# Peptides against a protein of PDB entry 5Z08: the designs that were tried, part 327

Target 1, 168 residues: chain A of PDB entry 5Z08
Amino acid sequence: RQKDEWAKKTSSLMKQLDWFIGEHLGAMLAAEELGGPVVGELMEIDPDDLSAGFNAHGKLKKATSQPDLDRRQRRIDDIWGPQDEQGQAHKRKRGADEALAASAEMRDLIEQLMNKLVEAGGDNSATYVEIPRESAAARFLVRSKVAMFHPNDARRLRLVDFGRDLDD
Target 2, 222 residues: chain B of PDB entry 5Z08
Amino acid sequence: GLPRLIDAIEEASKIPAKRRQTPIKPTIEKLTTHLYTHGASPDSLLRLADLLTLRNHLDQASLAAITRNLYPSSTVSDEVVLRFIGALGHGQLKPTLALQALFLRWLVMVYHLLENPGVLGQVYGVLFDLLDTAAIRPQLCHLLALVTRRKHVRPFRIQAILTLSRQTGGDPNLTGLLRVFKNYYPEIIVGDATKGRASAFKHPDPQWRQHLDEIQQRRSEA

## One batch from the design tools (peptide; made by RFdiffusion4, then SolubleMPNN)

Design b2_p29_7_s1 (from b2_p29_7, 14 letters changed)
Fold by OpenDDE base, seed 3:
Structure b2_p29_7_s1 (fold): chain B 168 residues (1-168), chain C 222 residues (1-222), chain A 29 residues (1-29)
Amino acid sequence: as target 1 above (168 residues)
Amino acid sequence: as target 2 above (222 residues)
Amino acid sequence: PAPPSTWTPEEQLRLMIEQISIAIAKAQK
C-alpha cells in the first residue's frame, strides 16, 4: 500500500517533470545549444522567440566553437536566413524542432541517470552514464547540482543520490 | 513606577553580583510583579529588551523571570523585535541558548501584537539559518510557521529542511514546518514523519495568553 | 503548477529531481 502510494507519487512527479521539460526547459536548452543565453538568463523564451534570433546582448561571449557547434551554428544561420514570411515560418518550425530535440535529449539523459542510479545498488562506479558530448542538457544538470561529472572523465555523468540520506 | 525599577536594574546590571551593595532580587521581584500587573509600554519594552539581550551582570534566573513576565501593554515595535532577533545564534556576546528559546517563545506569544509583522518576514533568512541549533529549534519552527509566506518557500529552503529533517531523524517541529511549506507547494514530499505527530504549533502557554488579553483589554478601556 | 516566477529553472529542476529520487527510494523500500 505505501509502496503503491510512492509509485503513484513518482508517476505524478515524472509527468510534471516531463511537462516542465517540454513546456519551459526545452526551448531554453535549445537556445543555449544555438549559442543563445545560458538557461535561466532569459526566462521567457517562447519557441517562437527562438525564431526571432538572439540579439547581440544574448550572445554569451563565444565559448570556443567546438566543431559540432559550428555545424549547429551553420544550421542556425540557415535557420536565421532571410526574414521573408516563408523564412519566418521555417524559422519557427526549426525553433520548435530544436526545442523538441533538446527536450527529448534532456528526458533521455535524466532517465538514463535515474536508471543507472537504481541499477547500481549503491555502487558509485556503476552510476555513471556515458554522454556522447557536453550538451546544454548535461551542463544544466550539473549547474542544477543534480548531476556530477566523473572527476577524471568529463564523458561520464552521474545523478546525485538524494534518496540515500533517507536510510540513515 | 516601572521606569525607576528599570533604572535600578540597569545600574545593578553594570556591577558584578559580588560587588553590589544591595541584593538585586527584591528589585527584580518588584519589576516582574509590576509587569505581571500592568504590562510594559513600548519604551519600557525596548529598555527591557536591551537588558535581556545585551551582555551584563544579571543572573540567568533574573533574565528568565523578566522574560516570562514581559507582557506588552500595547504593541511591540520593530526595534524590540530586532533586539531579540539580534540576540539569536552562537557567540560569546549572545545570550544563552536557553534564554534565546524563551525569546523565541515570547515572539510567538506576542506575534499578534507586532506593529509590523512583516519585520519577521524581512529577517526570515536569519531565523531559517538557525534551524540547525537544536536547543532553539522547537520555538524557532513555531515562529517560522507563523511567519512563512509563499515568498519564503524557496527551493533551497525546502531542500535544507528536508535534509535537516533526515539528519535529525524526523524532528516533529521540522515536519510541522514542512507541512506549512507544503500548504504553498503541495507537491513537496515530506518524509515518513508526516504520519507522525507533527507539532501542531499550538499556543505555548494558554494562561499567559489569557493574562496578556486581560492586560490588553485594560488599554482599550483607558 | 507552473513554477513560481521567482524560481530559476535550475532550482525548479533540482527540486523536482530530488522529490522524484525520494519517491523512487521510498517505493523500493
Scores: peptide ipSAE 0.487, ipTM 0.736, DockQ to the pose 0.245; fails the geometry check
Fold by OpenDDE base, seed 5:
Structure b2_p29_7_s1 (fold): chain B 168 residues (1-168), chain C 222 residues (1-222), chain A 29 residues (1-29)
Amino acid sequence: as target 1 above (168 residues)
Amino acid sequence: as target 2 above (222 residues)
Amino acid sequence: PAPPSTWTPEEQLRLMIEQISIAIAKAQK
């Protein structure tokens, strides 16, 4: 009975986390991956603003056609196609797609981190997830103090065990 | 009148008990009797707050007796509140923790008479940072329960209370404060409500409340 | 609309992950 109540609570909290990631965090993570501001510097990133792209200083590009932008910037500029109505619709769609991709990456990473923590049964050495790259998602989890890199391997990330402090 | 009694106590407070020509106790008894009968005006409250919070030669029993009879006849100003808040915590110049607990209890009991209840919300951080002080925690949690608004319920404060609750083995006052926080953020897990009877933050002294109401009613008729 | 949460995204995520971790730990006992 009590276990079932906690399982239901876990599921409810996971749904809230999923909502938070999808509705708020995904766009901010996508902005950071696209060379925009670090998550939290701009709290209100309209997905439409993601379509403007970011300059080398992480500021929203004004619509000035500067040609020589790097690959991330080209991806932003490709998100930022011509200002015609069709181009704006494609921009919005692409900004939404990048936010969805960032949301999916964050969800997957959190799930892996949680699963490894549960599977490890208290062995800290077994709690590490191998990450393919230092993503905005991984950096955000570390800044949030919910995850830590392995001291000797930045490709290994573990969840902070908040549950252990309940047994002492 | 009350001002003359305060004058006499202020003068006596400057002198060590062993060097006083006359015992102060009879003057304290007259003061406390007057306060019980008539209450204290805003001006008198400020002067008494200074006597209670500033380092002087008054004995702890006298200070406690004044605090227990500190009935406002009117409102309580921000200045009076801030004197009591400024007296909280650790330090050689600060009142004893026992007296600080009485001040917090007093603030709880007169909360509805504050000219600006928002003043306590402005010093919320100062109050919150004292939760580790076990001697004042019960009264402090009660005051915080009254003062807390959504703007005060920050993640770091949630975590601080959760951590302190674990460290204290589930202090019922902290559990009570966490319940107040949970009203603003229902998702917060405050631990098993079953083992620790959370404080209901009932009025600390119903008789004191009744007597305060009688003093306040006399003002409305004047 | 509730005023925008004065919480940072980091603070929000941390609290959520902590609460989930606690709920999981309690579900396993």
Scores: peptide ipSAE 0.491, ipTM 0.734, DockQ to the pose 0.260; fails the geometry check
Fold by OpenDDE base, seed 4:
Structure b2_p29_7_s1 (fold): chain B 168 residues (1-168), chain C 222 residues (1-222), chain A 29 residues (1-29)
Amino acid sequence: as target 1 above (168 residues)
Amino acid sequence: as target 2 above (222 residues)
Amino acid sequence: PAPPSTWTPEEQLRLMIEQISIAIAKAQK
């Protein structure tokens, strides 16, 4: 009975987390990955605004044409094809796709982190997830104090065990 | 009058007890008797707050006696409140933790007389960060229970109380404070920390309250 | 209830993860 209640509570909270990631966090993560503001500096990022790209200062670029910045920013310039209705639709779609991708990455990372923590059975060395890159998602989890990098390996991330201190 | 008694105590407070020409105890007794009978005006409260919170040569028993008789005759100013808040925590220049506990108890008992109850909300962080100080925690939790609003219930504070509750073996005062937090965010899982005996945050001294009410009534009739 | 607009995304996520972790831990007992 009590276990079932906690399982239901877990499921409910996971759904809320998924919603939060999808509706809010994904766009902010995508913005950070695109060279925008760090997550939390801009609380409401319209996925449509992601398509406008960010300047070197993490501010939404107004449409001024400065050419030279690196490969990931070139993807922003390719979005700035002619401002016809089709171009705007493609931009919006791309912003939405980046937000979805960021959301998926965050969900997957959280799931992996949680699973590893459960599987480790109290072995802190076994709690690390290998991350392919330092993503906005990974950084955000660390900033949120829900995850920690391995002190010697920034490719290894572990979830903070909020459950352990309940039994001592 | 009360001002003259305060003057005498202020002057005595500058001098080490061994170097005082006259015993201060009779003056403290006169002060406490006066405070008990008439209360303290806002101006007198400020002066007394300084005597209580600033490092001086008054003995702890005298300071405690003043604090126990610190009946406001009217309101309590933000400045008075801030003196007591500023006196909290660890430090060589701060009052003893025992005296700090009395200050917090006093703030609880006079909370309804604050000119601006919001002042405590502004210093909420300062108060909250002292929860690890066991000696003042009971009164601090009670004060925080009064002061807490939705804006103060932050995730980090929820976590901090949960953590501290675990570390303390479920301090009933922390449990009580967690219940206050849960009233603003019912969805918060406080675990078994809330299943334990929580402090009801009852008035610390009903007799003191009654006497305060009598002093306050005289103000409304004047 | 939606996290209060006054919380940072980091605060929101942390609370959610903490609460989930607690719920999981309680479900395993």
Scores: peptide ipSAE 0.495, ipTM 0.743, DockQ to the pose 0.247; fails the geometry check
Fold by OpenDDE base, seed 2:
Structure b2_p29_7_s1 (fold): chain B 168 residues (1-168), chain C 222 residues (1-222), chain A 29 residues (1-29)
Amino acid sequence: as target 1 above (168 residues)
Amino acid sequence: as target 2 above (222 residues)
Amino acid sequence: PAPPSTWTPEEQLRLMIEQISIAIAKAQK
């Protein structure tokens, strides 16, 4: 009975987390990946603003024509195709697709981190997830103090065990 | 009058008890009797706050007796409040934790007489960071329960209370404070931490309240 | 429920993950 109540509570909280990632965090993560502001510096990023691209200082680029050769900038510029109505619709769609991709990456990363923590059975060495790259999602989890990189390997990330502090 | 009694106590406070020519106890008794009968003016409150919070040669029983009779005849200034807040915490120059608990109890009992209740909201962080100090926690939680507004209910403070509640085995005062936080954010799932016994944060001394009301009423008629 | 506009995304995520972690730990006991 009590276990079932906690399982239901876990499920409810996971749904709330999933909603928060999809509705708020995904667009901010996508903006950071696109060279925009760090998550939380700009609280309301319209996915449409993702189509406006960011300068080297993380500020919204004014639609200025200079092709900055940086790969990140090219990805932004590729998002920025011709300013015609079809180009704007394609840009909005691409901004939405980047937000969805960022949301999916964050969900998957959190799930892997939680699963590894449960599977490790208290062995801290077994709690690490291998990450393919230092993503905006991984950096955000570290800034949130919910995850930590391995001290000797930045490709390994672990979830902070908030459950252990209950039994000590 | 009260100023002359304070003058005598201030001078005596500079001298170790063994080196005083006259016992201070009769003067303390006169002071406490005067405070009980008439209360303390804002100026007298400030001087008494300095005597209570600054290191001097007054004995703990005398300091406690003054604090227990520290009835304001009018309002309590921000300066007086800040003297008592500045006296909280650990350190060789700080008052004893027992005396600090009496100061916090006093602030709870006179909260409705503060000239600016917002001053406590400005020092909310300082008060909150003292929750780990077990000796003052009951009165501190009560004061925080009065002072807490939505702006103070931050995720890190929710977490800090949850953590401290676990570490203390569910201190009823922390549970009470967490219920205050939950009133501002009902959606926060504070787990079993709110299911336990919570302090009701009732007035700590109803007789003291009644006597304060009598002193305050005499001023409104004068 | 929309997160309080006064909270940072980091603060919100941390609280959520912590609450989930506690709920999981309690479901396993």
Scores: peptide ipSAE 0.483, ipTM 0.731, DockQ to the pose 0.230; fails the geometry check

Design b2_p29_7_s2 (from b2_p29_7, 14 letters changed)
Fold by OpenDDE base, seed 3:
Formats: C-alpha cells, structure tokens, sequence
Structure b2_p29_7_s2 (fold): chain B 168 residues (1-168), chain C 222 residues (1-222), chain A 29 residues (1-29)
C-alpha cells in the first residue's frame, strides 16, 4: 500500500528521471566507463584521474599505476579514434549498447538505493546498497551529492536523505 | 439568498438525477444568475468549491455553468484554492479534465484576489507535474507563469519543460513558460525551444474580468 | 556575456533525486 502510494506520487518524477538517464546520462556514463571524460563538471579531468577512482568521501584518489591507463586510452582511441566507415558503424552500435547498459545500471542502482531508503524506516545503517564495483554510475551519484559511500567500505553506497534535513 | 440555493444543490447532489423528485436545473439557473449578479462570498465559495471538486451526482453542464459564474465578491481563501488544486490530475474520484481546465482558468482569472498567492507557490510541484496532461496544459502553463518565482526555476524543471516541448512539437504554452523561467535566469540556454512561438498568456476572458471588476467594485462601495 | 549556464548533468540529477526523496519522505509520513 505505501509502496503503491509512493509509486503513484513519484511516478511522474521517476518518468522524468528515467528519461534523463536514457536520453542524456547513459551515453555520458558509458563514455566514462569506456575511459572517456567524466560526466559533467569533471569533463576536464584527465583520464588518469578517472582511473584513480573516488575515495569514500567522493574525492579523486591519486592515480594508481599507469599501465591501466594505456589500455583505457587504447580503448578510448579504439572507440573514439578516427576509424574507417565500417568501424564507425560498429562503434556507434557498440556505443549505443554501452549507453543502454549504463542507463540500465544507473536505473537499477537508483532503484535499489531508493528502495533501501524506504525499507530502512529511518535506520541509516540499513540504507546501504552493496555495489559489485565502483561504476561510473556510482561515482556519478556521489559526485552529484545524492549518494555517499560508507566511510569504511567503498562497496556500500547509500542515498543522501534529503527528507530529514527539512524538518530540522 | 445564495446559501439557500447552495443548500438545495448540495442536497440534490447526493441523489442521482433519475431519483430526484424535482429538477435541479431551475435551481442551478437561479444559482448562476445570483452568482453573476452578486458574486460569491468566501463561505459560499468554499461550499461551491466542494460541490465542484468532490464526486457527486451533479451533471457536467451544471458544474461547468457554476464554474463559469464563480465570481468572488471578495477574496479567495487558501482553502478554496487547495480544493481546486486537489481536484487536478487523473483519477476516478477527480473531476473531468475539461472541468479541471475550467478550474485552472478560474484560478488564473481570480489570481489577484487570492488572500495568499504564496499558497500556489507551495503546491508548485503538484501543478508542474501535471504539465504532461495535454487537456489542462494551456491553463496550467498560464497559472504557472503567474506563480513561478526564482525558487521554482530548477534545473530539473527546465529540463522537464525542454523535454516536454520536444515531445509536443514545441507547445506554445511550454515555450511561454520557458520564457518566464528565462526571466529569472537569463543565462538559461533554452536552445531552439525558445525560438518558437510562445503564448503571451493573455487574460482568458476579458468580459469575465470586466464583470468581476464590477462585482468587486460594488463591495467596496458597500 | 556570462556563458549560458547549462545545468550540469550532476545538478539536474541532484535536483531530481532531491525531489524524489522529498516525495518519498512525504509519502512515509
């Protein structure tokens, strides 16, 4: 019942969010996952900084080892480099598939985060979602200040509770 | 007087038309004539808002006729406004979208008589989320154009309007609302969506406005 | 002319999630 009322009240917002993810964010996240620029204000960040990941506070870690950069850069160059017409069609298709995958991952992650927030009933310790990897989606949520990692475990992500801060 | 007419209509509204002992139409005509001549007091407005927004056995033509003659003789309370806002959207218990459009038009036309115009700002999100409903969009955009303040102009709402504008092929009302947003943030890149035809949000019924002014003037002289 | 401030994707998302979270909070009350 409450879930249904929630779903009804949030349905318009969720549709807008789903649209935003599908039409705009998914492609950008896919680009980031493929070693492209960081989504948004971090577009100026060197791919090296992307490889460094984020600390538990959402800050850029220091770039770890160079060799993974060369592979990512090669993949970027392989994806974004001037390839012949046939290569471009395959790249576009692959890019579209990656954008769809990134969109799905982001949607799923947001849904899990929201569901945990609802289920926790105000217990902040119960609001964490376990993430299998530090994805572009997870990083983006942290950068957007809508989610935060567990201080001691970067595999645990939770939503920022915007609802409580209004009553204090 | 007006209260007795409302009483009779309230009682009739509880009964299906086929089971009424007396036709309600003559009473509705008396009510609408009275409203046209004298307007409605705040108390009468609240009662009429309930009749218009709550599910009852009144026919759509009667509800529309009451709404078209719903001249406030004084101010419009927050409670009255909230009745009309609560009646918006999709649902089996809600008024028809055609009637909702009349309510929104009414709110536009009486906006200057609201006791607290800020009440609409508090429900801004509710109004904004209904923009996808084509049947009420013209009047909804007009109302939002009046209600919008800087605090309401948020990135997600800008994007939502832009999206909806694309999906609708550039609805002039949405373009008009985007122009209102741009007045608060001139730096908003509205792209090609603002280059299109925009609604000017003119008063929907100048004759109704004039008649309202006459009713309001009579009160100031009394 | 101040560069046309396109809202960042992060800001757009933040606002959307904020609104959803507020709606959730209101629904749970």
Amino acid sequence: as target 1 above (168 residues)
Amino acid sequence: as target 2 above (222 residues)
Amino acid sequence: AAPPSTWTPEEILRQMIEQISEAIAKALK
Scores: peptide ipSAE 0.228, ipTM 0.497, DockQ to the pose 0.202
Fold by OpenDDE base, seed 4:
Structure b2_p29_7_s2 (fold): chain B 168 residues (1-168), chain C 222 residues (1-222), chain A 29 residues (1-29)
Amino acid sequence: as target 1 above (168 residues)
Amino acid sequence: as target 2 above (222 residues)
Amino acid sequence: AAPPSTWTPEEILRQMIEQISEAIAKALK
């Protein structure tokens, strides 16, 4: 009974988390990876906004402003070509693809972190996930105070154990 | 008395309708008449809650009839509440969604008789996670409107209601629940999708309420 | 409708993961 209630509660919460990642967080993480603002400065980024690109200061470019030639900006401009109807469609598609990729990375990372927490059976040393790089996803989890890097190894990330009563 | 009627129905519930030696309908009618006249004691409520929530061979019409006449003569225990909450959701072993809606409606109508209203607050997450189930959403939103406290109004739940409201085209019950949330956090922006008509969460059945009050008054005089 | 302007994406995520972690911890006991 308790396991079934837990499984249902966990499943529902995971669905809500998956939705939040897919509908909101993925686009913001993609924006950060593309040289946009750090997640938390923009509350909502539409994939269409990702298509406009970001200036060197991480601000959304207004359609009328010339793209500043910063290296991250060049990659946006090189992929998005001239602003014809086809270019806008390619822009929107790429923004959507980057948001999907960022969403997938975040989902996978959270899943790994949770799985390690369950597998560790209370051993905090066994709860670390190895990350291939410091991604926007990993940084966001740390900023959110949901995850922590290993003190001596920034490639190792663990979930903060919220289930331990601080009194033990 | 009521215990003997429950005994007979419990035994009949173990047997498929086609294999029963005696029709159960007359016993159900006697039970519902007794419940309407006298209500159910806490002990009888627990037994009836098990009968209503556990998988058995009773027909849906009988289960619905019992639920519609489930007047408490006194208080409603945490155990009774938890039986009904445990019966919610999807699964082959769960009651039908139509019956679950009746259980939620019942919990709304007897909320003031709960021994510990806080028990519903403890299972708030379980209730909240069922909001996507359209068949029970009206009654579920009404119950949540009664149960919601500041501690339950969390960012993720606000976002979940806003999202579900958009996905449902602005369900009035979700808008009503969001207004309850806004009472605790006035800064909640009810976006354009929620500018629609909100449910007022009026009492589901005024006649049932009046009859319950009459049964409860008899207890205070005894 | 944006999350209430008072809540950051970080706060939303934290609360979601906290709730999941608490649910996991309760089931493992």
Scores: peptide ipSAE 0.232, ipTM 0.472, DockQ to the pose 0.216
Fold by OpenDDE base, seed 2:
Structure b2_p29_7_s2 (fold): chain B 168 residues (1-168), chain C 222 residues (1-222), chain A 29 residues (1-29)
Amino acid sequence: as target 1 above (168 residues)
Amino acid sequence: as target 2 above (222 residues)
Amino acid sequence: AAPPSTWTPEEILRQMIEQISEAIAKALK
């Protein structure tokens, strides 16, 4: 009964979230996995400055024109950029495949996190999902303050209890 | 009950040990036994945080014993967290660095019980500026590893950790914190000075964790 | 009783969407 009520009430919101993941978030997460800009918090640091990396002293390197660094900094705009010619079609197909993979990973992770929260019945220790890797999806949820890693195990992720955070 | 034990210790804390009519040790032992068995409510945690962080006439062994048995039976409020953060650093009115290390260890162990984990993110700068204090650095790096978000990973902080890592000969806790920073910015090049073993930031006390879980479970059944 | 997550699963999901949307809106500026 409670699970069915949950499914009915959340169905519209889940559809909205699924749309948002598919249309917007998936490609941004794919860009992050490929070494592009990190999603969710604007750092006052230009992503182009971050691409140069940090030297052994923590100083920004000069942007070396090395094509491999430019490959990692594919702007979100380059993944979403207009349909130019044939050679970009293979790059676009790969970008689309990575965006679909990132979208699927985010959807699955959210579903697991929500299911564990419902199953735990208020036991915070039982709300952790085991993740095989720190994906862009997992990192994004933590940056967005939606999820948190287990204090001692970065392979365990749970939803933040929003009900506790708002009563303060 | 626990409130009456705290009342007795609060009154005793106002008086120098040489001027007390009764020894406080038996009351401290009763308190620590009660905390071990039942944990502390949010209200009791706040009162105990004041006893631990404010200058009083309690001995260091008693303060350490209370801290080691400070099991929350429920959640940990922002006010309790801020009492412990305010007690960190150098100063004549601040607790000893040994006691501060125990407070940081406690915050790590109860991080999942914070009412608002974001409160630690708001005081991130205060915590980060204490990394040069060797006595608290291991526990401080562990806490920062939990608290760090993208907004905290600024170029000046990356440089500060790299500089401090060189000065310390590659402290494994600093290397561990740099790995956390690298999760947000993969392009961070950790130079040769940090090729050492990084701390894995494992739970500092598995037995304490297990006992905390038992206390928390009893509350869910009540 | 551990205070039940006083939030219905619907409220949790709504807050997730709001936070995700805000995070993206900040990243696109």
Scores: peptide ipSAE 0.189, ipTM 0.343, DockQ to the pose 0.062; fails the geometry check
Fold by OpenDDE base, seed 5:
Structure b2_p29_7_s2 (fold): chain B 168 residues (1-168), chain C 222 residues (1-222), chain A 29 residues (1-29)
Amino acid sequence: as target 1 above (168 residues)
Amino acid sequence: as target 2 above (222 residues)
Amino acid sequence: AAPPSTWTPEEILRQMIEQISEAIAKALK
């Protein structure tokens, strides 16, 4: 009973997370990997930003009112924005491909981190995932305070155990 | 009594209609008449929830008729609620979306009879993730409007509603749900795409409510 | 909790992962 409820709840949350990664976060991570702005440094999602939503490239759609949305949109458009019409389709495609790649990397990393947390059975030493590189995804998870590097090995990343920290 | 009618329907549900020795329709009519007159006990509700939510050989018209007459005579257990929630969504083993809409409507109409209304709050995410399913969205938004608490109003859910509202051209049910969210966080800006008419989430069936109240009153006198 | 006037992607992700982690922890108990 409880496992089935959990599985359903987890599946729902994972679907929401997958949506957020695919629709928004992947493009921002791809922008960071390509030398764009660091995810989170410039992104206040205010209610107006929420109402405007994100474009297909993870950019806030230009709400008519706020000029600062223009700066981020400009930086990401400067990175991802099509310059020439034919080059535009290729840049858009490349941007979409990079966003998809970043999304896939983030999804895979989160899945590995969660799987290790479940498998560890409460042994914190067994919760580390080996990462092939310090990606924008890995850095973002650490900045988000949801993951931590091993103190002695930057190739090892673990999920923060929010469940234990509530009981201590 | 009701248990014997359920027994007969359970046995018939295991067998394809073409292989049944007796037509099930008369038994379904007896069941629905009994439910309309007396309601269903908690135990009977659980059995009926299984018949309604599990894949079997009952026809859609029979399932819909049972659902429309599913008056609780007492309370509704968490287990019954979870059976209906577990039946939501897409999949080969899931009930039809039309039947799922009836289940959600039922949950709205019996919400005040839940033993633990908090159970719906625990599965809030499951419900919320189904908002993209147009066929069940009206009833789903209504149920979410009842269930939503401050803890459920999260940034990602606000964004998801706003996005879906734009994609749907401002579905009034989504606008209604967003208004519920705004009651907890007044600073939520409803963009122009959501300035449309909001659903008021009125009771879906006043006659059904009145009849339920009559069944529930008989319980208090017994 | 202060009304969410502004959310960062980090905050959104944190809230989502926190909820998942809490759900995992609750199921393992």
Scores: peptide ipSAE 0.176, ipTM 0.417, DockQ to the pose 0.208

